# Designs tried in a protein design run: peptides against a protein of PDB entry 6IDX. Part 49

Target 1, 380 residues: chain A of PDB entry 6IDX
Amino acid sequence: KELAKLSADVTFATEFINMDGIIVLTRLVESGTKLLSHYSEMLAFTLTAFLELMDHGIVSWDMVSITFIKQIAGYVSQPMVDVSILQRSLAILESMVLNSQSLYQKIAEEITVGQLISHLQVSNQEIQTYAIALINALFLKAPEDKRQDMANAFAQKHLRSIILNHVIRGNRPIKTEMAHQLYVLQVLTFNLLEERMMTKMDPNDQAQRDIIFELRRIAFDAESDPSNAPGSGTEKRKAMYTKDYKMLGFTNHINPAMDFTQTPPGMLALDNMLYLAKVHQDTYIRIVLENSSREDKHECPFGRSAIELTKMLCEILQVGELPNEGRNDYHPMFFTHDRAFEELFGICIQLLNKTWKEMRATAEDFNKVMQVVREQITRA

## One batch from the design tools (peptide; made by RFdiffusion4, then SolubleMPNN)

Design b1_p11_4_s3 (from b1_p11_4, 6 letters changed)
Fold by OpenDDE base, seed 1:
Structure b1_p11_4_s3 (fold): chain B 380 residues (1-380), chain A 11 residues (1-11)
Amino acid sequence: as target 1 above (380 residues)
Amino acid sequence: SKRRELRMKAL
């Protein structure tokens, strides 16, 4: 107990480390000897002292043995562990994952996200916070090939549902640290969109062009079977499609694929448009047709608006950026929907279309409308 | 606070 308090002092820590004191603490954990009187209390103080000593950054985390890692992981994976031991064990594992890629690999073999989810189903917000913090650390330090697998484990309705029901909709206020961990989880999840955000459309890829054609079909030919492959389009058909792409509000009416060559938002904008068109078809058709029937220069260009809105949402959500330790702002909607980004896009594109009408905007006002919409989204 | 500083150093 005294050691755990003194370990917070850098002078004491330096002297204790120079006396191989950390090695003694690690051996106490490695021994697993439950025969000691007051074992749980002794272990909780040992883990506190170890963490406080390591938090000085004097000793590398790579000094720990595989036996030590297995013992700490054991305290997290075993049912009915003392809350004080569990909390410190989660904290130690988080620090190990963050500070060492070698330790990350070993911990990722010993602990599953499913085991960490069990620690979210508790009344203790501190345990929940440390569990999400360790989840976030594992996600952040995962190699690129494993990030999508982790994300799929997160996209499992289970983690999101548990966070929503036991954390967000809990009968208690969310503390600042929990809000920060929810923010971090949101940022790390939205960073998976970076690949699509940075993917340029290939104007020569027929499959990608067929998606743009499907957007046209859904808007203007909703009853037409997709089986009418665009046979060798007569000049009249090409001229018809150019008019349709103008009515859709693309900048390049001849080849709308060119509008998706800019990164950001690249193909992510097309994904959002296609999601809106398929999942919210009535909303999509309404937005397109209301603007396509206008001849007063007050038409809201859907295609251009959807691209610039996708880019703006990526900027607001900081897609491709590391989480900031000073931020605690998260979107509850992220935990309510399977495809939260696309649903957010669907809400924001309706807001944009409304704001455009209210401002009586023309194409010259486009940037002003986008600025007003940005302020509306960031205040909501 | 101290943990946040440590996380920032580990990022």
Scores: peptide ipSAE 0.169, ipTM 0.877, DockQ to the pose 0.644
Fold by OpenDDE base, seed 3:
Structure b1_p11_4_s3 (fold): chain B 380 residues (1-380), chain A 11 residues (1-11)
Amino acid sequence: as target 1 above (380 residues)
Amino acid sequence: SKRRELRMKAL
C-alpha cells in the first residue's frame, strides 16, 4: 500500500527501479501464489505500484514476461475476479498494447473482444471505461489487415447493442472519460472509410461503371417491365443514358465515372449512393424523380450533391485523423446502426434536398446550400 | 491524466 503511494513520486520511482524493484513486483504477479493472507488486496496494491512505476517511462514495457502477460490476461478473462484487480489488469493491458507492438501481438492472442464485451455488461462505469479503452488500444495498434476484422467484430451487432443498452442508455450519466472512449471508438471505426475515400474510380473499369448503371436502373427502370427488348440500337441507348445521367445530377453527363475520380471522397460517395439506392430505395427514387421531373432551374443535382455531401461528412467526422485526447463528442447514432456512416449520409442527403427546396436554390447557389447544410449537421 | 500523456506519447 505505501509502495503504491510512493511509486507516484519520480524520485522514489527512480531509486526503486535502480534497486530492481519492478522486477520484484513482476515476480510477485508471475508466481500466482494465492496462499498468502489478503492475497487479493496485496495483488491490487502490487498492480497499482507496477502501473505507477511504469507510468514514469523509465523502464520499457518490453521487460515483462509472457507469464506476466498471461497472469494479467487471466484476471481479465476469468469470470470471478476482484473488481480492483480487474480494473488494474485492464489498465495494464491497455498500457502494454499502446507502448509495445510486441506486447500487442501477445495480448491479442490471449484476449478476445468477446471477453472484453462481458465487462461492458456490468453496472460499474469504470470497468466499462477500461474495457472500451483496451478495445480502442487493440483497434489502434492492430495491423491494417486486422483492423477490418476488428471492425467487423465491432460491426458485431452485439458490441454496439451492448454499448448502446448498457453504457449510453444506462441509468447513469456518461462520465467524461467514457465519452472520450466512445469518441475514440467512433473515430477509429470511421477511419476505416479512408481507403474508400481515397480510392479513385477508374473510368475504364467496366465493373465500376456497372455500379453507376445500377443507380440509373434503380431510379428509372425499377417500374419498367424487363420485357423491353435489348434490341434498340446501341447509339440510342448511349444517348438515353446521357439524359439519365443528367437527370441523376452528375456533373459529367457523358461519363459519370469522372465525377468519382476526385479524392476525397472517391469511391466512398458511390458506396453511399448505392447503399441509399438499395437499402432506402423509396427515398432514393423519390429524391431522384422529384428533381428529374423539374423543368425549372431549381432541380437539386443528386449525383453532385451526394459526392459533395460525402466529402463534407468526411471533413466533419475527420476521417483519416487520429483521435484527439481533448474531444469527447460521440454520436449515439454510431451505436444504433451497422452502417452508421451510410445511414448518416441517407439522413443528410434528405436534409440537403429539403434545404435546397426551402432556399429555392439553383445550381449557382450550390455552395451556399452546402454551407447551410454543414451548419445544420454540426449543430445536431 | 498521466495516462492521457502516455497515450499521446504512444501515438
Scores: peptide ipSAE 0.159, ipTM 0.876, DockQ to the pose 0.657
Fold by OpenDDE base, seed 4:
Parts: sequence; structure tokens; C-alpha cells
Structure b1_p11_4_s3 (fold): chain B 380 residues (1-380), chain A 11 residues (1-11)
Amino acid sequence: as target 1 above (380 residues)
Amino acid sequence: SKRRELRMKAL
């Protein structure tokens, strides 16, 4: 107990570390010997002292043994552990993951996100916060190949549902640190969109062109069987498609693929448009047809609007940026749907279309509409 | 907090 208190002092910590005191603490954890009187209390203070000592940055986290890691991971994976030990163990694992890639690898083998989810199903918000903090650390330090797997685990209805029901919709106020960890989790998940945001459309890729053609088909040919292969388009058919792409509100009516060569938002805008067209078909068709039937110069250019809205959403959500330690603003909607970004786009494109009508906007007002929509989204 | 400063250094 006194050691745990004194370990916060840098002078004491330096002297204690010079006496190999931290090695003694690690050996106490490694032994796992429950025969000592007040073992749980002693262990809680040992873990506190260890963490406070390591937080001075005098000793490398790589000094810990695999046995120590297994013991700490064991306290997190076992269902019936003292809350004080669990809290310190989560905090130690977080620090290990953040400070050492070699420790990350070992920890990622010993614990699962599923085990960490069990610590979200508790009334203790501090335990929940440390569990999310460890998930975030694992996500941040995961290799690129494993980051998608962790995102898939987050996209799993289970983790989102647990966070939503036990944290966000809990009968208690969300503390600043929990809000920060929810923000971090949101940022790390949206950063997976960076690749698509920075992917330019290849105007010569037929498969990508077929997506644009599918957007046209869904909007204008909803009763036509998709089995009508775009046969060798006579000049009349090309002219017809140019009209349709104008009605869709693309900037380049001849070759809409050129509108997706700008990065950001690149292909991510096309992904959003396709999602809207397939999942919210009635909304998509309504937005397109309401504007395609106008001849009053008040047409909202859907294609251009979708691209610039996708870019704006990436800016608002800070796609490609590291989480800011000063921020705690998270979107509860992110926890309600697996495709939360595309659903957010679907809400915001309707807001944009409404705002365009209310402003009686023309193509010259485009940037003003986008500014108003940005303000509406950032205030919501 | 000291812990946030440590996280920022580890980022």
C-alpha cells in the first residue's frame, strides 16, 4: 500500500527501480501464489505500484516476462476476479499494447475482443472504460490486415449492441473518459474508410463504370430486367445516357467516372451512392426524380452533391486523422448500425436535398448550401 | 492526465 503511493514519486521510483524493486513486483505477479493472507489486496497494490513505476518511463515495458503477461491476461479473461485487480490488469494491458509492438502480439494471442465485451456488461463505468480503452489500443496497434478484423468485431451487432444498451443508454451519465474512448473507437473505425476515400476511380475500368450504370438503371429503368446487357451502345444510346447522367447531377455528363477521380472522396462517394440506391432505393429514386423533372434551374445535382457531401463527412469525422486526446464527441448513431457511415450519408443527403429546396438554390449557390448543411450536421 | 500524456507519446 505505501509502495503503491510512493511509486507515484519520481525520486522514489528511480531509487526503487535501481534496487531492482520492479523485478520483485513482477515476480510476485508471476508466482500466482494465493496462499498469502490478503492476497487480493496485496495483488491490487502490487499492480498499482507496478503501473505507477512503469508510468515514469524509466523502464521499458519489454522487461516483462511472458508469465507476467499470461497472469495479467488471466485476470482479464477469468469471470470472477476482484474489480480492483481487473481494473489494474486492463490498464496494464493497455499500456503494454500501446508501448510495445512485441507485447501487443503476445497480448493479442492471450485475449479476445469477446472477453473484453464481457467487461462492458457491468454496472461499473470505470471497468467499461478500461475495457474500451484496451479494445482501442489493440485496434490502434493492430497490423493493417488485423485492423479490418477488429473493425468487423466492432461492426458485429453484439459489441455495438452492448455499448449502446449498457453504456450509451445506461441509466447514468457518461463520464468524460468514457466519451473520449467512444470517440476514439469511432475515429479508429472511420479511419478504415481512408483507403476508399483516397482511391481514384479508373475511368477505363468497366466494373466501376457498371456501378455508375447501375445507379442510372435503378433511377430510370427500375422495371427493366438487369439482364439487358448494355449492348453495343449506338450513338443514340450514348446520347440517352448523357441525358440520364445530367439528370443524376454528375458534373461530367459524358463520362461520370471523371467525377470520382478527385481524392478525397474518390470511390467512397460511389460506395455511398450505391448503398443508398440498393438499401434505400425509394429514397434514392425520389431524390433523383424530384430533381430530374425540374426545368426551373433549381435542380439539386445529386451526383455532385453526393461527392461533396462524402468529402464533407470525411472532414467532419476526421477520416485519416489520429484520435485527439482532447476530444470526447462521439455519434450515438455509430453504435446503432453496422454501416453507420453509409446510413449517415443517407440521412445527410436527404438533409442536403431539403436544404437546397428551402434555400431555392441554383448551381451557383452550391457552396452556400454545403456550408449550411455542414453547420446543420455539426450541430446535430 | 499523466496517462493521456503517455498515450499521446505512444501514438
Scores: peptide ipSAE 0.160, ipTM 0.875, DockQ to the pose 0.659
Fold by OpenDDE base, seed 2:
Structure b1_p11_4_s3 (fold): chain B 380 residues (1-380), chain A 11 residues (1-11)
Amino acid sequence: as target 1 above (380 residues)
Amino acid sequence: SKRRELRMKAL
């Protein structure tokens, strides 16, 4: 107890470390010997002193043994561990994952996200916070391939549901540290969009052009019986599609694929448009047809608007940026839906279309409309 | 907190 208190002092820590004091603490954990009276209390103070000493940054985290890692992981994976030991064990694992890639690899073999999810179902907010902090550390230090697997896993849907029900909808105020960990989890989740945001469309790829053709089909052919295959010559068909791509509000009416060559937002804008067209078909058709029937130059160009809105949402959400330790702004909406980014896009594109009408905007007002929409999104 | 400062140094 006294050691744990004194370990917060840098002068004491320096002297204790010089006396191999940390090595003694690690050996106490490694021994696993439950034979002592007050073992749980002694262990809780040992882990406190260890963490406070390591927090001075005098000793490398790589000094810890595999036996030490297994003992700490054991305290997190076992259901009947003292809350004080569990809290410190989660904290130590977080620090090991953050400070050493070699320790990350070893910890990722010993602990599953499923085990950490069980610690979110408790009434203790500190345990929940340290569990999310460790999930965030594992997610941040994971190789890119493994980050996608962690995201696509049933574990992420389940994780979101449990966070929503047991953390966000809990009968207690969310503390600043929990809000920060929820923010970090959101940033790391949205950074999975970076690949698509930085993927340029190939204007010569037929499969990618077929997605744009599907957007046209959903907007204009959804009511047409497929039996009216227009048997008229290839040139009349090309001229027809150029008109339809103009009505869709693409900048390049001849080859709309050129509008998706800019990164950001690249292919992510096309993904959002296709999601809207398939999942919210009535909303998509309404927006397209309402603007395609105008001859007054007050038409909102859907294609251009969708691209620039996707880019704006990526900027607002800071897609591709590392989490900032000073931020604690999390959005509960992102825990309510599996496709929360695409759903946000679907809400914001309707807001943009409304704002365009209210402003009586023309193509010259485009940047001004986007600025107003940005202010509306960031204040909501 | 001291712990946030430590995470910022480990990033």
Scores: peptide ipSAE 0.171, ipTM 0.880, DockQ to the pose 0.613

Design b1_p11_4_s4 (from b1_p11_4, 5 letters changed)
Fold by OpenDDE base, seed 4:
Structure b1_p11_4_s4 (fold): chain B 380 residues (1-380), chain A 11 residues (1-11)
Amino acid sequence: as target 1 above (380 residues)
Amino acid sequence: SLRRRRQMAAL
């Protein structure tokens, strides 16, 4: 107890470290010897002293043994651990993950996000906060090949449902630190959209062109009687598609693929459009057909609007930006659905289409409509 | 917080 208090002092810490004091503390944890009177209290103070000493940055985190890591991970993975030990163990694991890639690898083998979910299913918001902080650390330090797996773990209905039901909809006010960890988790999740946001469409990629063709098919072939003879020459088909792409509101109605060559939002806009067309087909068809049948120059260009809206949403959500220490603004909506960004897009594109009609906008008013929609989204 | 500083120092 006294050691844990003194360990916060840099002068004491330096002298204690010079006396191999940290090694003694690590060996106490490694031994696992429950034979000591007041073992749990002694262990809690040992872990406190260890963390305070390591916070001075005098000793590398890489000094810890695999046995030490396994003991700390064991305290997090076991269902019946003292809350004080659990809290310190989560904080130590977080610090190990953040400070050492080699320790991250070892810890990622010993613990799963599934085990950390059990610590979210408790009434103790401090434990919940430490568990989310460790999830965030694992997410942040995951190699690029594993980041998607961490995202998939967040996209897992289970983790989202547990956060939503046990944290966000809990009977307790969310503290600033929990709100910050939820914000960080949200930012790290949105940053996975950055790759798609910065991916240019290749106009020569047939698979990507087939997606644009599928958007056209969903919008227009659902109403076209199958009697449209396959024998209209290739030129008539090209002219028909050019008309259809104009009705879809693409800027380049000859080659809509060119509209997706600008980054941001690149392919992410096409992903949103395809999601809307497949998951919310009636909404998609309605938006397209309501504007394709207009002759009054008040047509809302869906394709252009979808691209600029996707870009705007990326700007509002700060996609690709690192989390800020001072921020605690999280969006509960992103815990309600696995495809929450695409669902947000689907809500916002309907808002845009409505706002366009209400303003009696023309193509010249496009930027004005987008500004009004931005204000509406940022106030909601 | 100390935690936030650790997290931010790892960014």
Scores: peptide ipSAE 0.295, ipTM 0.920, DockQ to the pose 0.845
Fold by OpenDDE base, seed 2:
Structure b1_p11_4_s4 (fold): chain B 380 residues (1-380), chain A 11 residues (1-11)
Amino acid sequence: as target 1 above (380 residues)
Amino acid sequence: SLRRRRQMAAL
C-alpha cells in the first residue's frame, strides 16, 4: 500500500527502479502464489505500484516476461477476479499494447474481443472504460490486414448492442473518459472507410461499370423482365444509356465512371449509392424518378449530389483523421446499425433532395444547397 | 488523463 502510493513520486520511482524493485514486483505477479493472507489486496497494490512505476517511462515495457503477460491476461479472462485486480490488469494490458508491438502480438494471441465484452456488461463504468480502452489499443496497434478483422468484430451486432445497451443506455451518466473512449472507437471504425474513400474508379474496368449499370437498371428497368431487352442496334443502346445517366444526375453522361475518379470520395460514393438502391429501393427509385421527370431546370442531380454528400459526410466524420485527445463527441446512432454510415447517407440524401426542392434550386445553387445541408446535418 | 496521454503518444 505504501509502495503503491510512493510509486507515483518520480524521485522514489527512480531510486526504487535503480534498486531493481520493479523486477521484484514482476516476479510477485509471475509466481501466482495464492497462499498468502490478503493475497488479493497485496496483488492489487503490486499491480498499482507496477503501473505507476512504468508510467514514469524509465523502464521499457519490453522487460516483461511471457509469464507476466499470461498472468495479467488470466486476471482479465477469469470470471471470478477481484474488481480492483481486473481494473489494473486491463490498464496494464492497454499500456503493454500501446508501448510495444512485440507485446501487442503476444496479447492479441491471449485475449479475444469476446472476453472483453463480458467486462462491458458490468455496472462499473470504470471497468467498462478500461475494456473499451483496451479494445481501442488493440485496434490502433493491429496491422492493416488485421484491422478489418477487428472491424468485423466491432460490426458484430453483439459488441455494438452491448455498448449501446450497457454503456450508452446505462442508468448512469457517461463520464468524460468513457465518452472519449467511445469517440476513439468511432474514429477507428470510420477510418476503415478511408480505403474506399481513396480508391479511384477505373473508367475502363467493366466490373465497376456494371455497378453503374445496375444503378440504372434498378432506377428504370425494375419492372421490366430482362428477357425484353430489344435487340436494337448498339448505337441506339449507347444513346439510350447516355440519356439515363443524365436522368440519374451524373456529371459525365457518357461515362459516369469519370465522376468516381476524384478522391475523396472515390468508390465510397458508389458503395453508398448501391446500398441505397438495393436496401432502400423504393426511396432510391422515388428520388431518381422525381428528378428525372423535371424539365424546369430545378432537377436535383442525384449522382452528383450523392458524390458530394459522401465527401461532406467524410469531412464531418473526419474519415482518415487520427483521434484527438481533447474530443469526447460520439454519435450513439453509429452503435444502432451494422451499416450506420450508409444509413446516415440514406437519411442525408433524402434531406438534400427535400432542401433542394424547398430552395427551388438550380445547378448554380448546388454549393448553397450543400452548405445548408451541412448546417442541418451538423445541428442534428 | 494519463490514459489519454498514453493513447495519443501511441498514435
Scores: peptide ipSAE 0.291, ipTM 0.919, DockQ to the pose 0.837
Fold by OpenDDE base, seed 3:
Structure b1_p11_4_s4 (fold): chain B 380 residues (1-380), chain A 11 residues (1-11)
Amino acid sequence: as target 1 above (380 residues)
Amino acid sequence: SLRRRRQMAAL
């Protein structure tokens, strides 16, 4: 107890470290010797002293043994551990992950997201905050190839549902620290969109063009039996497609692929359109056909609108930006769905189409409509 | 917080 208090002082910490004091503390944890009276209290103070000493940055986190890591991970993985030990163990794991890539690898092998989810189902907001902070640390330190797997683990309806129901919709005020950890988790989740946002469409890639053909098919051929092979010559087909792409509201109605060469939003806009067309087909078809049947210059260009809306959403959500220490603004909506960005796009494209109609907009009013829509989205 | 500083230092 006195050691834990004194360990906060840098002068004491320096002297204690020079006496190999940290090594003694690590060995106490490694031993796991439960035979001592008041073991849990002693362990809680030992872990406190260890954290306070390591926070001075005098000793590398890489000094810790695999046995130490396994003991700390064990305190997080065991269902019947004292809250005081659990809190400190989560904080130690977070610090290990943040300070060392080698420790990250070892911890990622010893701890599952499922074990951390169990600590979100408790009434203790401090435990929940430490658990989310550790998830965020693991997410930050994950190699790029594994970030999508962690995102898929976050996309596990379970983690999102647990955060939504036990944290966000809990019968208690969200503290500033929890709000910050939720914000960080949100930012890290949105940063997975950056790759697609910065991916240019290749107009020569047939597979990418086939996605645009699928958008056309869903909009205009949905009632057509696929058995009607359009047997009319290749040139008549190209001319027909140009008309269809004009009705879809692409800027380049001859080669719509060119509209996706601008980054941002690149391929992310096409992903959003395809999601809308497949998951919300009735909404997609309605929006396209309502505008394709007009001849009054009040047509809302779906393709252009979808691209510019995707770009706007990326700007509003700060896609690709690192988390800010001072921010604590999180959007509860992003915890409601696995494809929350695409669902937000689907809501916002309907809002845009409505706003366009209400304003009686023409193509010349496009930027004004987008400005009004931006204000509506940012106030919601 | 100390935690936020650790997270930000790891960015």
Scores: peptide ipSAE 0.293, ipTM 0.919, DockQ to the pose 0.834
Fold by OpenDDE base, seed 1:
Parts: sequence; structure tokens; C-alpha cells
Structure b1_p11_4_s4 (fold): chain B 380 residues (1-380), chain A 11 residues (1-11)
Amino acid sequence: as target 1 above (380 residues)
Amino acid sequence: SLRRRRQMAAL
């Protein structure tokens, strides 16, 4: 207890470290010896002292043994561990992951996000905060190939639903530290959109072009039997598609693929349009046909609007930006759905279409409409 | 917080 308290002092820490004191603490953990009187209390103070000593940055985290890692991981994975031990063990694992790529690799082998979910299903917000902080650390330190696995684990309805139900919709006010960890998790989740946001459409890629054809088909051919295979592209058919792409509100009516060559938002805009068209087909068709039937120059260009809205949402959500220490702002709605970004897009495109009508906008007012929509989204 | 500083130092 006294050691744990004194370990917060840098002068004491330096002297204690010079006496191999950290090595003694690590060996106590490594021994796993439950035969000691007051084992849980002793272990909790040992872990506190270890963490406080290591927080001075005098000793590299790489000094810890695999046996130490396994013991700490064991305290997180075992049922019925003392809350004080669990809390300190989560904090140590977080620190190990953050400070050492070698330790990250070893910890990622010993602990799964699934095991950390159990620590979210508790009434203790401090434990929940440490569990999310460790998830965030694992996400931050994951190599690019493993970030998608972490993404998939977050997209797994389980982690999201547990955070929503046990943290966000909990019977207790969310503390500033929990709000920060939720913000960090949100930022890391949105950064997975960066790849698609920075992916240019290839105008020569037939599979990508087929998505644009599918958008046209859903909007204009939804009642026509799918038996009309895209037969030979007669000039008359190309001219028909140019009209359809104009009605869809693409800037390039001849080759809509060119509208997706700008990054941001690149292919992410096309993903949003396709999601809207498939998942919210009635909403998509309504928006497109309502504007395609207008002869008064007050048509809202859906394609252009969807691209610029996707870009705006990326800017508002700071897609590709690193989390900021000072921020605690998170969006609860992103925990409500697995495709929350695309759902937000679907809400915002309807808002844009409404705002365009209310303003009686023309193509010249486009930037003014986008500014008003930005203000509406950022106030919601 | 110390935690946030550790997290930010890892970015």
C-alpha cells in the first residue's frame, strides 16, 4: 500500500527502479501464488505500484515476460476476479498495448474482444471504461490487416448492442472518461471508411459501372421485368441512358463514373447510393422520381447531392483524422445500426432533398443548400 | 488524463 502510493513520486520511482524493484513486482505477479495471506489485496497493491512505476516512462514495457502477460490476461479472462485486480489488469494491458508493438502481438493472441465484452455487461462504469479503453488500444495498434478484423468485431451486432444497452442506455450518467472512450471508438470506426473514401472509381471497371447501371435500373426499371438484359448498346440506348443519368442528377451525364473519380469521397459515395437504393428502395425511388419529373429548374440533382453530402459527412465526422485528447463528443446513433454511416446518409439525403424544396433552390443555389444542410446536421 | 496522454502518445 505504501509502495503503491510512493510509486507516484518520480524521485522514489527512480530509486526503487535502480534497486530492481520493478523486477520484484513482476516476479510476484508471475508466481501466481494464491497461498499468501491477503493475496487479493497484496496483488491489487502490487499491480498499482507496477503501473505507477511504469507510468514514469523510465523502464521500457518490453521488459515484461510472457508469463507476466499471461497472468495479467488471466485476471481479465477469469470469472469472479476481484474488481480492484480486474481494473488494474485492464489498465496494465491497455498500457502494454499502447507502449509496445511486441506486447500488442502477445496480448492480441491471449485476449479476444469477446472476452472484453463481458466486462461491458456490468454496472461498474469504471470497469466498462477500462474495457473500452483496452478495445480502443487494440484497435489503434492493430496492423492494417487486423483493423478489418476489429472492424468486423465492432460490426458484430454483439459489441455494438452491448455498448448501446449497457453503457449508452444505462441507468447512470455517462462520465467524461467514458464519453471520451466512446468518442475514440467512434473515430476509429469511422476511419475504416477512409479506404473507400480515398478509392477512386475506375471508369473502365465494368463491375463498378454495373453499380451505376443498377442505380438506374432501380430508379427507372423497377416495374419492368428483369428479362430486358442490357442488349447491344445502340446509339439510341446510349442516348436514353444519358437522359437517365441526367435525371439521376449526375454531373457527367455521359459517363457518371467520372463523378466518382474525385477523392474524397470516391467510391464511398457510390456505396451510400447503392445502400440507399437497395435497403431503402422506396425512399430512393421517391427522391429520384420526384426530382426527375420537375420541369421548373428546381430539381435536386440526386447524384451530385449524394456525392457532396458524403464528402460533407466525412468532414463532419472527421473521417481519417486521429482522435483528440480533449474531445468527448460521440454520436449514440452510430451504436444503433451496423451500417450506421449509410443510415445517416439516408437520413441526411432526405433532409437535403427537403431543404432544397423549402429553399426553392436551383443548381446555382447548390452551395447555399449544402451550407444550410451542414448547419442542420451539426445542430442535431 | 494520464490514460488519454498514453492513448494520444500511441497515435
Scores: peptide ipSAE 0.286, ipTM 0.918, DockQ to the pose 0.879

